Peptides against a protein of PDB entry 8OXM. Designs and how they scored, part 229

Target 1, 371 residues: chain A of PDB entry 8OXM
Amino acid sequence: FKAEFRLAGGVNLPKIIDCVGSDGKERRQLVKGRDDLRQDAVMQQVFQMCNTLLQRNTETRKRKLTICTYKVVPLSQRSGVLEWCTGTVPIGEFLVNNEDGAHKRYRPNDFSAFQCQKKMMEVQKKSFEEKYEVFMDVCQNFQPVFRYFCMEKFLDPAIWFEKRLAYTRSVATSSIVGYILGLGDRHVQNILINEQSAELVHIDLGVAFEQGKILPTPETVPFRLTRDIVDGMGITGVEGVFRRCCEKTMEVMRNSQETLLTIVEVLLYDPLFDWTMNPLKALYLQQRPEDETELHPTLNADDQECKRNLSDIDQSFNKVAERVLMRLQEKLKGVEEGTVLSVGGQVNLLIQQAIDPKNLSRLFPGWKAWV

## One batch from the design tools (peptide; made by RFdiffusion4, then SolubleMPNN)

Design b2_p22_5_s2 (from b2_p22_5, 10 letters changed)
Fold by OpenDDE base, seed 1:
Parts: structure tokens; sequence; C-alpha cells
Structure b2_p22_5_s2 (fold): chain B 371 residues (1-371), chain A 22 residues (1-22)
């Protein structure tokens, strides 16, 4: 192990450790020190199953629709080594790095990422109307730049076009599968982009099964489809390739209903897989920078075995699990707000919900919905 | 087949469980 570590981006500040193997090869490893890597491991396996479904369908196979997966090696209940996604960068690092972020480079006269965050935090407790107005002002003065990622990395026009299509397909596949699994919005540091393939890698899968909707600031989007995410697709935006790839992914998911329900049911009732939102996790995910200073590490979570009255907790857990399964079944039937939609109708609704500035303005400001 | 996917899901789940129990 090198004595130096780098912080990876992300809510959970995972440590990048450079390990020299016994073979003399340097391997970057991501070490999460506090989070249950079990959830990431489980979700990677669910993604592998989704990839198997997508590979069996001729239309999704021809489009090379896949979710990029990474190897998770749990070392303990609280520690594990992620095989670092070699040749990936967090999209947040590329876009809003304080020193050399693409917004600062390409739009030096726009608001800084810090100014945008400050403005949105000032209205966090305000009305939805005030949040929307400030979000629109932020968006007007913080224009998307993610198109420049592919332009910087891929100088050949034919390669550039191919990589932009690979990116668009990756966003579509991850958005629809992420919606089915209820991953919700994703912090920009928890989305990596591969510098060679232009495909996305989603890390830190600690919010699943729509548990983001029960956060103190509930999620209002089905997946992250912010202005920079759309800008990376180029001039067509969400139309054409993205929409068609979403529809074909959704078609495969809906046609695999029984398989997906069986998989998720097994996972929801696994006593080793804590997918439920707890108050500490909720606080951590939506912690304000101001609140970080007062959490002294001296919360000894004493193993007070709170004698969880086993009976009432089992009933509450079972009711939450049943609700998750019912909602998953609705999604896989195309039931949205009590109405049965076609694949095209459902995908259209999800895209409209994800790009609606009213929904984006209501998200937790820490997740940077303007990026 | 759907059965082969259920069996693969079960096997993945068992492999996960073994990884999580270590």
Amino acid sequence: as target 1 above (371 residues)
Amino acid sequence: TEEALKEKAKKIYEELKELLEK
C-alpha cells in the first residue's frame, strides 16, 4: 500500500488507495470505510442479471445496451475493496472541480458551483415557488458544458460520434434500470464516466427501492437527467437515441416482470441485506455542510441492543417490503399514478418528470440538480 | 428460460450470501 491516499468524489468520501501487488503492478482500489458495501455488491449482481436480460433480447443486444458493473470485494461488514474503475472519472469532478472544472473553463463568467449551491441552500426551507425561481436564475447563469467531455477525449469526428452514442445508450440503460430498482437521483460524484468508452458507472448504491422518496427532502425525479447529463448526448438531447434506448430497455424489463419480481423479493427478505432507510443514513445523505461540524465522532453507537420488539418491527418491515414489491409490480406493468401506460407513454412520463425544472428545484441542494 | 434466470438469480444470491457470511 502506498502511504498516500486520495479521496474519491462521492457523498461517502471513499478513499482511493494505490496498492502495489506482489506482481509489482499498481492497482488503484477504492476503500469505503463506513458504508455497507453489501448493498453495492447486491446491486451489481442485479445489474448483471439485467444485463443478461438485455443481452438475450435481439433489439437491446444490437444496441449494446448494458449497465457497467464493477467488482465489489467486501472485506468486512463495514469495509471492502472496490476494484477501482480504472480509467473513470466522476462526472462531478470533470464538471465542477474547483480548480479546473469544465464549467469554470468553458463558462468563466457563469456562477461558480459554490454560488449556485449557496443560492439553492438559502431557499431550501422556502416555498416551492421560491425554489423554482432561484433554480431558474441559477440555471440561466450556469449553462451546461458536458458536451465538451467527448470533444476533449475524442478528437476524431467518427470516434467522437460513436462515443457520444455509447454515452447516450449508457445513460438510457442506467436510467431505466435505475428507475425499476428505485435508485432515484444520483449525486454527480456517484456517477463515473469511462474516459475510453464514454459509458457511465454508477457507484454508491445505498439508496434503492425508492427509499429516496422517504428522505427529509424527498426525491422528485425517477433518475438523474439534469442539464449536463442531457448536454453530453449532443444536439438531439433526450430525443431520438436516448428515448429509443429507454423504450427498448423498459420493454425488456416489463417483459421480464416475473424474473425481476422474484429477484427483488429474495433480496428484500434477505436478513443480511439492509436496504431500509434509517435515520442516520438519511441524515448522512442530506447533511448540510453546516451540520458536519457538530457531529463529533463520539456517537458511540453503543450496541444498545434496543430490544427491537421483534413482532412490531417484523410487521413494519414486511409492510415496507410488500409496498416495494407492489410498486415494482406497478412499474413493470406500466402503472403510473393509477393509469396503465404503454412503454412509450411510461418512458415519456419518466423523461418529462426527470427534466422538469419544478421537480429538479425541489431536490436536496446538496445533490446539485443544476449540474 | 425464465426458470434458468430464477436458478441463476438463486445461485447469485447464494454466492452473495456466502460472500456476506465470510
Scores: peptide ipSAE 0.014, ipTM 0.476, DockQ to the pose 0.022
Fold by OpenDDE base, seed 3:
Structure b2_p22_5_s2 (fold): chain B 371 residues (1-371), chain A 22 residues (1-22)
Amino acid sequence: as target 1 above (371 residues)
Amino acid sequence: TEEALKEKAKKIYEELKELLEK
């Protein structure tokens, strides 16, 4: 370990530590302090299994459909070392960095990222109609620029085209796999982009199995398919390559129903894998700036053993786990809102839900649905 | 016990590994 560490941005101030391996190679490591890195480690294993399924299928293999994985070394229940994805940047850092963000560079007359956030925070407690109107005003005055990521990084037109395809495939694969697993908290800092491959790396996998729907502000989208995410795909947007890659990924997931159910069942009943949403985690994910003052760091998570009888906890847990498994089975059968859909119908519904400005306007302002 | 949980997790991991190797 080098004696020097850098703080990465974020609520838990993850420490970037440069480690020299026994091979003499420097590896950046992200040390997260308070996050259960076991959740990330478990979800990375699930992603590796999904990648194995995608590699077995000729159509998904030909398209190189993979979800990017990273090494997680859990050191304890509350500490671990993430191997930092070298050559990745958070999409939020590229898009909405305060000084040099792509929105400010390419759209200097648009609202600032701060103005957008402020406007959406002002209506956070308002009606869905007021949230929608303000969201539409924000969107009109904050136009997408993520197309410029590939244009800045890849000057050769042939390379640029290949990298834009790699990006689009990565978004499609991660969106469908993420939907099947019920992955939430897909804000712009939890999605990294590789500066060399243009592939996405999803981090902070602690909101899974649709637990984002039970947050104080429920998640209303199946995955992140915001205007900048779509803009990165180029002129065809969600049509053509993205849609076809989603359909082919969904086809593999649906055809692998038994395997995916068995995997998730094992994980749901693993006593070391705390996938359930708790009030402290919910407060942490959706903390308001006004609420920062009262959280004394001394609430040891140990004292909120509300002694609910072990039997009532176990019965409530089992009922939640069964509900998650049933919902996963429904998704893998193409059951949406009580209707059985084809792969194309299901993918179309998910795309429409993800791009609907009514759904996007209802999200927690910290999710930055206008980006 | 913590040991029984480790053994159960190890067994689950081996079963998952065998399922992936098929």
Scores: peptide ipSAE 0.007, ipTM 0.372, DockQ to the pose 0.021
Fold by OpenDDE base, seed 5:
Structure b2_p22_5_s2 (fold): chain B 371 residues (1-371), chain A 22 residues (1-22)
Amino acid sequence: as target 1 above (371 residues)
Amino acid sequence: TEEALKEKAKKIYEELKELLEK
């Protein structure tokens, strides 16, 4: 192992370490805390199951619809190493890096990432109307640039076109599977892009089963489909390839209802898998950058000793688990807001919800909905 | 088959348990 480490970004600021294998090859590793690694490991196995379902269907197999997965390796009772996806970068590092982000390079006259964040933080406690107006002003003065990722990395036009399609398919597959599993906390540091494949890698999978909806600032979108995410798809945006890949993924998920329910039921009742949102985790996920100085990262280690009274936990836990299973069953039946939708109708509703500026303006400012 | 998916799910769950028990 090298003595130097780099921060990967995200809430727990996971450490990227370089290690030399017994084969003499250098490999990057991501070091996280134990509980985060457990949650990530569980969700990686669910993604591997979803990939197996997608490979069985001819239409999804032909489109190469897959979710990128990574290997989790436990190191100790308190720490583990993720096999870091070699040749990946956080989309936030590419787009809004303070030094040389793509927004600063391609749109030097737009608002800075800092100005956008400041404007949205100033209205964080304001009405939904005031949040919407400021979000629209920010969006007008912060134009998308993510199209330049593929243009910088893939100089050959035929390769560029193929990689843009791979990106669009990866967004579609991860968006629909992420929605079915209720995956939250999809901020720009929790989504990596592979610099060789243009596929997305989702990290920090600790907000699942719609637990993002019970945060102090509730999540209002089913997945990340922000303006930069759409700009990376090219001129057709959400139409054509993206929509069709979402529909084909949703068809496979709905046709696999019994299998998905059985898997999720087993995971929800696993005593080793803490998927429930607790108040401290909620506070940490939506901490203000100004408050980062006072909350020592030591709070994650000692608060495992909040032995809530075992008896009141079990009844409340079972009711929450049952509600999660019921909501998963509704999604897999196409039940949205009490109405049964077709696959095309359900996918259309989810796309409209994800791109709605009213929903995006209500998100926590740290989620960076304008990116 | 649905049975082969359930068996693969069970195997993934056992591999997960073994990973989470460490």
Scores: peptide ipSAE 0.013, ipTM 0.463, DockQ to the pose 0.022
Fold by OpenDDE base, seed 2:
Structure b2_p22_5_s2 (fold): chain B 371 residues (1-371), chain A 22 residues (1-22)
Amino acid sequence: as target 1 above (371 residues)
Amino acid sequence: TEEALKEKAKKIYEELKELLEK
């Protein structure tokens, strides 16, 4: 380990430590001190399996449809080494950094990211109608700028075009795979962009199997397809390349139903894979800025007391696992709201749900649905 | 134990790999 460390941005202030591997390569390691990296490790394995399925299919292989993976080495229940993706930046840092964010640089007369967050927090406990009205006002005064990421990083027009396509394919693949696996908590700090490839890297995979729907403020979108995410695709938006890549990814997932069900079943019943939402995790994910001061996470409370009512917890767990498997089977059959949809119909419904300002306005303000 | 966790995760990974190779 080098004696120098850098602080990464984010609530947990993870330490970036440079280490020399046994292979003599310097690797940046993200030392997360409190996150259960086991969930991330398991989900990275599932992503590698999805990538194997996508590589076997000629249509997805030709399009180079992959979900970006990173190496997770769990060191303990509370510590692990993430092989930090060198040359990645959180999309939130690029877009809404307080000092030099792209919104402030390109749209200096728009609302600040802080003003947008404040307005949405003020209506957090209000009606869906009031949330929608304020969300629309925020969106009108906070216009998307993520198109400038590729324009800043790729000055050559041919390279710029290829990287914009790589970005669009990465969003499509990760959105559909993420939907199938029920990935939640897709806020702007949990999505990194590679500055060289323009591909997305999804981190903090602790909300899976639709457990985001049981949060105090339930998740109302299948994946992040906000205005900035769409703006990064360029003029075509969700039409053309994105839609076709979603359809081809969904086709491979649906045709791999038995394999995906077997994989998820093994993971759901793995006693080492704590995928269930707990109240402390829910509070952590949806903390108010006012509550940030008091929750020093004295997660020093002994793991002992949660052992008590194992039998009733086990029956409730099994019923949740069965519902997750049933819902996964429905998704892989194209069953949405009791109707069997074609791949194109299902992908269209998911896109419409993800871009619906009514759904976006209902999200927790910390998710930053206006970005 | 942490070693038992790694060994079990490795076993699950191998079983999953074998299921994908069929």
Scores: peptide ipSAE 0.021, ipTM 0.440, DockQ to the pose 0.022

Design b2_p22_5_s3 (from b2_p22_5, 12 letters changed)
Fold by OpenDDE base, seed 3:
Structure b2_p22_5_s3 (fold): chain B 371 residues (1-371), chain A 22 residues (1-22)
Amino acid sequence: as target 1 above (371 residues)
Amino acid sequence: TEEALKRLAEKKYKEMEELLKK
């Protein structure tokens, strides 16, 4: 280990440590504290299995449809070492960095990222109608710029085109697999982009199996397909390459139903894999300024030990696990809102849900749905 | 305090279980 460490941005202040291996190679390692890195490790294994399924299919193999994975070494329930994805940047750091963010550079007359966040926080407790109106005003005054990522990094037009294609394929693959697994918390700091490949790396995989829907502000989108995510695809947006890659990914997932159900069933009943949303995690993900004031110990709240019997907890857990498996089976059958859809119909519904300003306006302001 | 975090956790646990029942 080098004696020096850098702090990565984020609430848990993960430490970037440069480690010299026994091979003499320097490897950056991210040491996360307080996060259960076992969840990330388990989800990386699931992504590797999905990649194996995608590589077996000729249509997805020809399109090079893969989810980028990273190495996770869990050290404990609350600590571990992530191999830091060298040559990646959070999309949020590129887009909305306060000093040199692409929005400020390319759209200097638009609202600042801070102004957008402030406006959406002011309406956080308001009606859905008021949230929608303010979200539309924010969107009108905060125009997409993520197309410039590939233009800045890839000056050769042929390379630029190939990298934009790689990006679009990566978004499609991760969106569909993420939807099948019910992956939530897809904020702009949990999605990295590789500066050499233009592929996305999804980190912080703790919100899975649609547990984002039971947050105090429920997640209303199947995946992140915000205006900047779409802008990075270029002039065709969600049409053409993205849609076709989503359909081909969904086809492989649906045709692999038994394998995916078996894998997820093993994981849901693994006593070491705490996938259930817990209140401390919900508070951490969606902390409100008012929740900080309740952390002051008012001495006199009666310790009614709600000794929930272990039996009632186990029965509740089993019912939740069964519900997750049933919902996964529905997705893999193309059942949406009680209707069986074709692959194209299901993918179309998911795209429409993900880009709907009404759904986006309802998200927690920390998710930054306007980016 | 660790106890205040536990009480907040228990309160939010009840809220989340009510959400999981829906």
Scores: peptide ipSAE 0.000, ipTM 0.332, DockQ to the pose 0.058
Fold by OpenDDE base, seed 1:
Structure b2_p22_5_s3 (fold): chain B 371 residues (1-371), chain A 22 residues (1-22)
Amino acid sequence: as target 1 above (371 residues)
Amino acid sequence: TEEALKRLAEKKYKEMEELLKK
């Protein structure tokens, strides 16, 4: 291990450590602290199962629809090594890096990422109407630039076109699989893009099974489909390739209902898999700059075994698990807001919900819904 | 190999936690 470490970015500030193996090869490792690695490992297994279902279907196989996976080696409850996704960059690093971010390079007269964040933080406790107005002002003065990722990385026009299609397919597959698993919105530092394939890698899978809806600022989108995410698809945006890939992915998921329910049921009742939202995790995910000062002293509180009164906690847990399974069954039947939708109708509703500026304006400002 | 990697990374994680407390 080298003495130097780099921050990968993201909510949990994972540390990139350069390790020299016994073979003399240098390997980058992502070291995460805290319980999130077990959840990441379990979710990677679920993604592998979803990929197996997608490969069995001729239409999804022909389109090469896959969710990118990475190896997770959980070391302890609070530590582990991720195989670093070599040749990936966080989309947030590419877009909104303070020094050389694409917004600063291509739109130097727009609001800075800091100005956008400040404006949205100032209205965080305001009405939905005030949030929407400020979000629209931010969006007008912070125009999408993610189209330039493929243009910078792929200079050959034929390769550029192919990689833009690979990106669009990757966003579609991850959006629908992420919706089925209830991953919700994804912080821009928790979405990596492969600089060679243009495919997305989702990291930090600590929010699953719609637990983002029970956060202090609840999630209002089914997946991240912000303006920059759409801009990376090129001139057609969400229409054509993206929509068709979402529909074909959703068709495979709905046709695999029994398998997906059985898998998720086993995971929800696994005593080693803590997927439930806890107050400390909620506070960490939606920490405000004003909340940083209070948390420093209390993290040294001893592991008092809160003797969880086993009976009442088991009943509460079982009721949450049952609600998650019921909602998963609804999604896989195409039940949205009490109505049974076709695959095309369900995918259309999800796309409209994800791109609605009213929904985006209500998200936690720390997750940068304007990017 | 996996258990040896586990022990090595637990040791390195502890060393890094101690380095972040200074």
Scores: peptide ipSAE 0.000, ipTM 0.271, DockQ to the pose 0.034
Fold by OpenDDE base, seed 5:
Structure b2_p22_5_s3 (fold): chain B 371 residues (1-371), chain A 22 residues (1-22)
Amino acid sequence: as target 1 above (371 residues)
Amino acid sequence: TEEALKRLAEKKYKEMEELLKK
């Protein structure tokens, strides 16, 4: 292992380390805490199962619809290493890095990433109307640039078109599977892009089963479909390839209802898989950059022994697990807001919810909904 | 150069808009 490390971003600031294998090859590794690695490992197994279902269906197989997965290796009782996908970059590092972000390079007269964040933080405690107005002003003065990712990496026009198609398919597959599993905390540092395949890699899978909806600032979108995410698809945006890939993924998920329910039930009752949102985790996920100085010293790993009184917890836990299973069953039946929708109707509703500027304006400013 | 990448991007976008109008 090299003595130097880099931070990947995200809440737990995972350490990127370089290691030399016994084969003499250098490999990047991501070092995370134990509990985060268990959550990530469980969700990687669920993604592998979803990939198996997608590979069995002829239409999803022909479209190569898959979720990118990574290996999790436990190092100790308190730490582990993720096999970092070599040649991936956080979408946030490409788009809004302080020094050389694509927004600064391609749109130098737009608001800076810092100005956008400041404006949205100033209205964080304001009305939904004030948040919406400021979000629209930010969006007008911060235009999408993610189209340039594939243009920079793929000089050949035929390769460029193929890679943009791979990107669009990866967004569609991960968005629908992420919605079914209730995956939250999809900020720009928790989504990586592969510089060779243009496929997305989702990391930090600790907010699942719609636990993002019980955060102090609730999550209001089913998945990340922000303006830069859409700009990476090209001029058709969410229409055509993206919509069709979402529909075909949703068809496979709905037709696999029994298998998905059985697996999620086993995971919800696994005593080693802490999927429940706790107040300390909620506070940490929505911590303000200004509040970082005060709370960092008290998040000692030893205070996670909040003596949950065993008896009242089991009944509350079982009721939350039952509610999660009921909501998963509704999604897999196409039940949205008390109405049964077709696959096309359900996918359309989810796309409209994800791109709605009213929903996006209500998100926590750290999620960066304007990117 | 960033300007050369920007011109290449604008050219690829124009070629693609022409392909989608056919």
Scores: peptide ipSAE 0.000, ipTM 0.355, DockQ to the pose 0.013; fails the geometry check
Fold by OpenDDE base, seed 2:
Structure b2_p22_5_s3 (fold): chain B 371 residues (1-371), chain A 22 residues (1-22)
Amino acid sequence: as target 1 above (371 residues)
Amino acid sequence: TEEALKRLAEKKYKEMEELLKK
């Protein structure tokens, strides 16, 4: 390790440490503090397994359908080493950076990212109707620009087209696998884009198994398919390549039901994998400026008094785990809202749910559903 | 220890890979 470190952007200011490998190559490593990287490590394993299933199927293999994975070495409950995703940028950094964001560069007359955030925060405690109206006003005055990512990075037209297809396939694969695993918290800082491959890298995998639905502001979409995500696909949007890649991914997931259930069951009952939502995680994920003042003193309270009777915690945990497994089985059978759907029907429903401005308007403002 | 946690992670990786080979 070099003695020098760099600060990465973000609330937790993770340390980037340069490490010289045994091969003499310098590799950047991200040291996250305070986050339980065990969740990320376990979810990366599940993604590798999903990738193995996708590589076994001829149709998904031909389409190169994969979830981008990164190496996670959990060191403690509050520390770990992430392989820094070299040559990746958060989609939020490209889109909505205050000084040089693509929205400001390409749409200088639109609302600023700050104005959009402010408008949605003002209606956060309002009705769904008021949230929808303000969300539609924000969307009208904040037009998508993510098409320019591939145009800026890939000047050759043939390379540009190939990279746009790689992006679209990456969105499709990660969306369907993310839905099956019930991944939440898919905000614009938790999704990186590789500047060379145009593939997405999903980070911060602490919200899984639909635990985003039990947040103070419940998640209302199956995955991130916002206007900028769609704009990055180009003129076809969600139709054609994206839809077909979703269908082929869903087909492989449904045909792998027993394997996926067995894997998830082992993970749910793993005492070292804390997938459950707790009030502190919920408050951390959906912090309001008003709530920052209360959290500082309580983090030092003794771990001792949460000796809730182990029996009652275990019974409540087991019921939640059983419910997660039942819901996973339903998804893998194509059961949506009590109806058995075909792969095409299920994928269509998920796409419609993910792009519905009524669902998007109900999300926590920090998720930035207008981006 | 960090090494024990790394070994535990590697063990879990192997167990999961073996589950995929069945």
Scores: peptide ipSAE 0.006, ipTM 0.327, DockQ to the pose 0.022

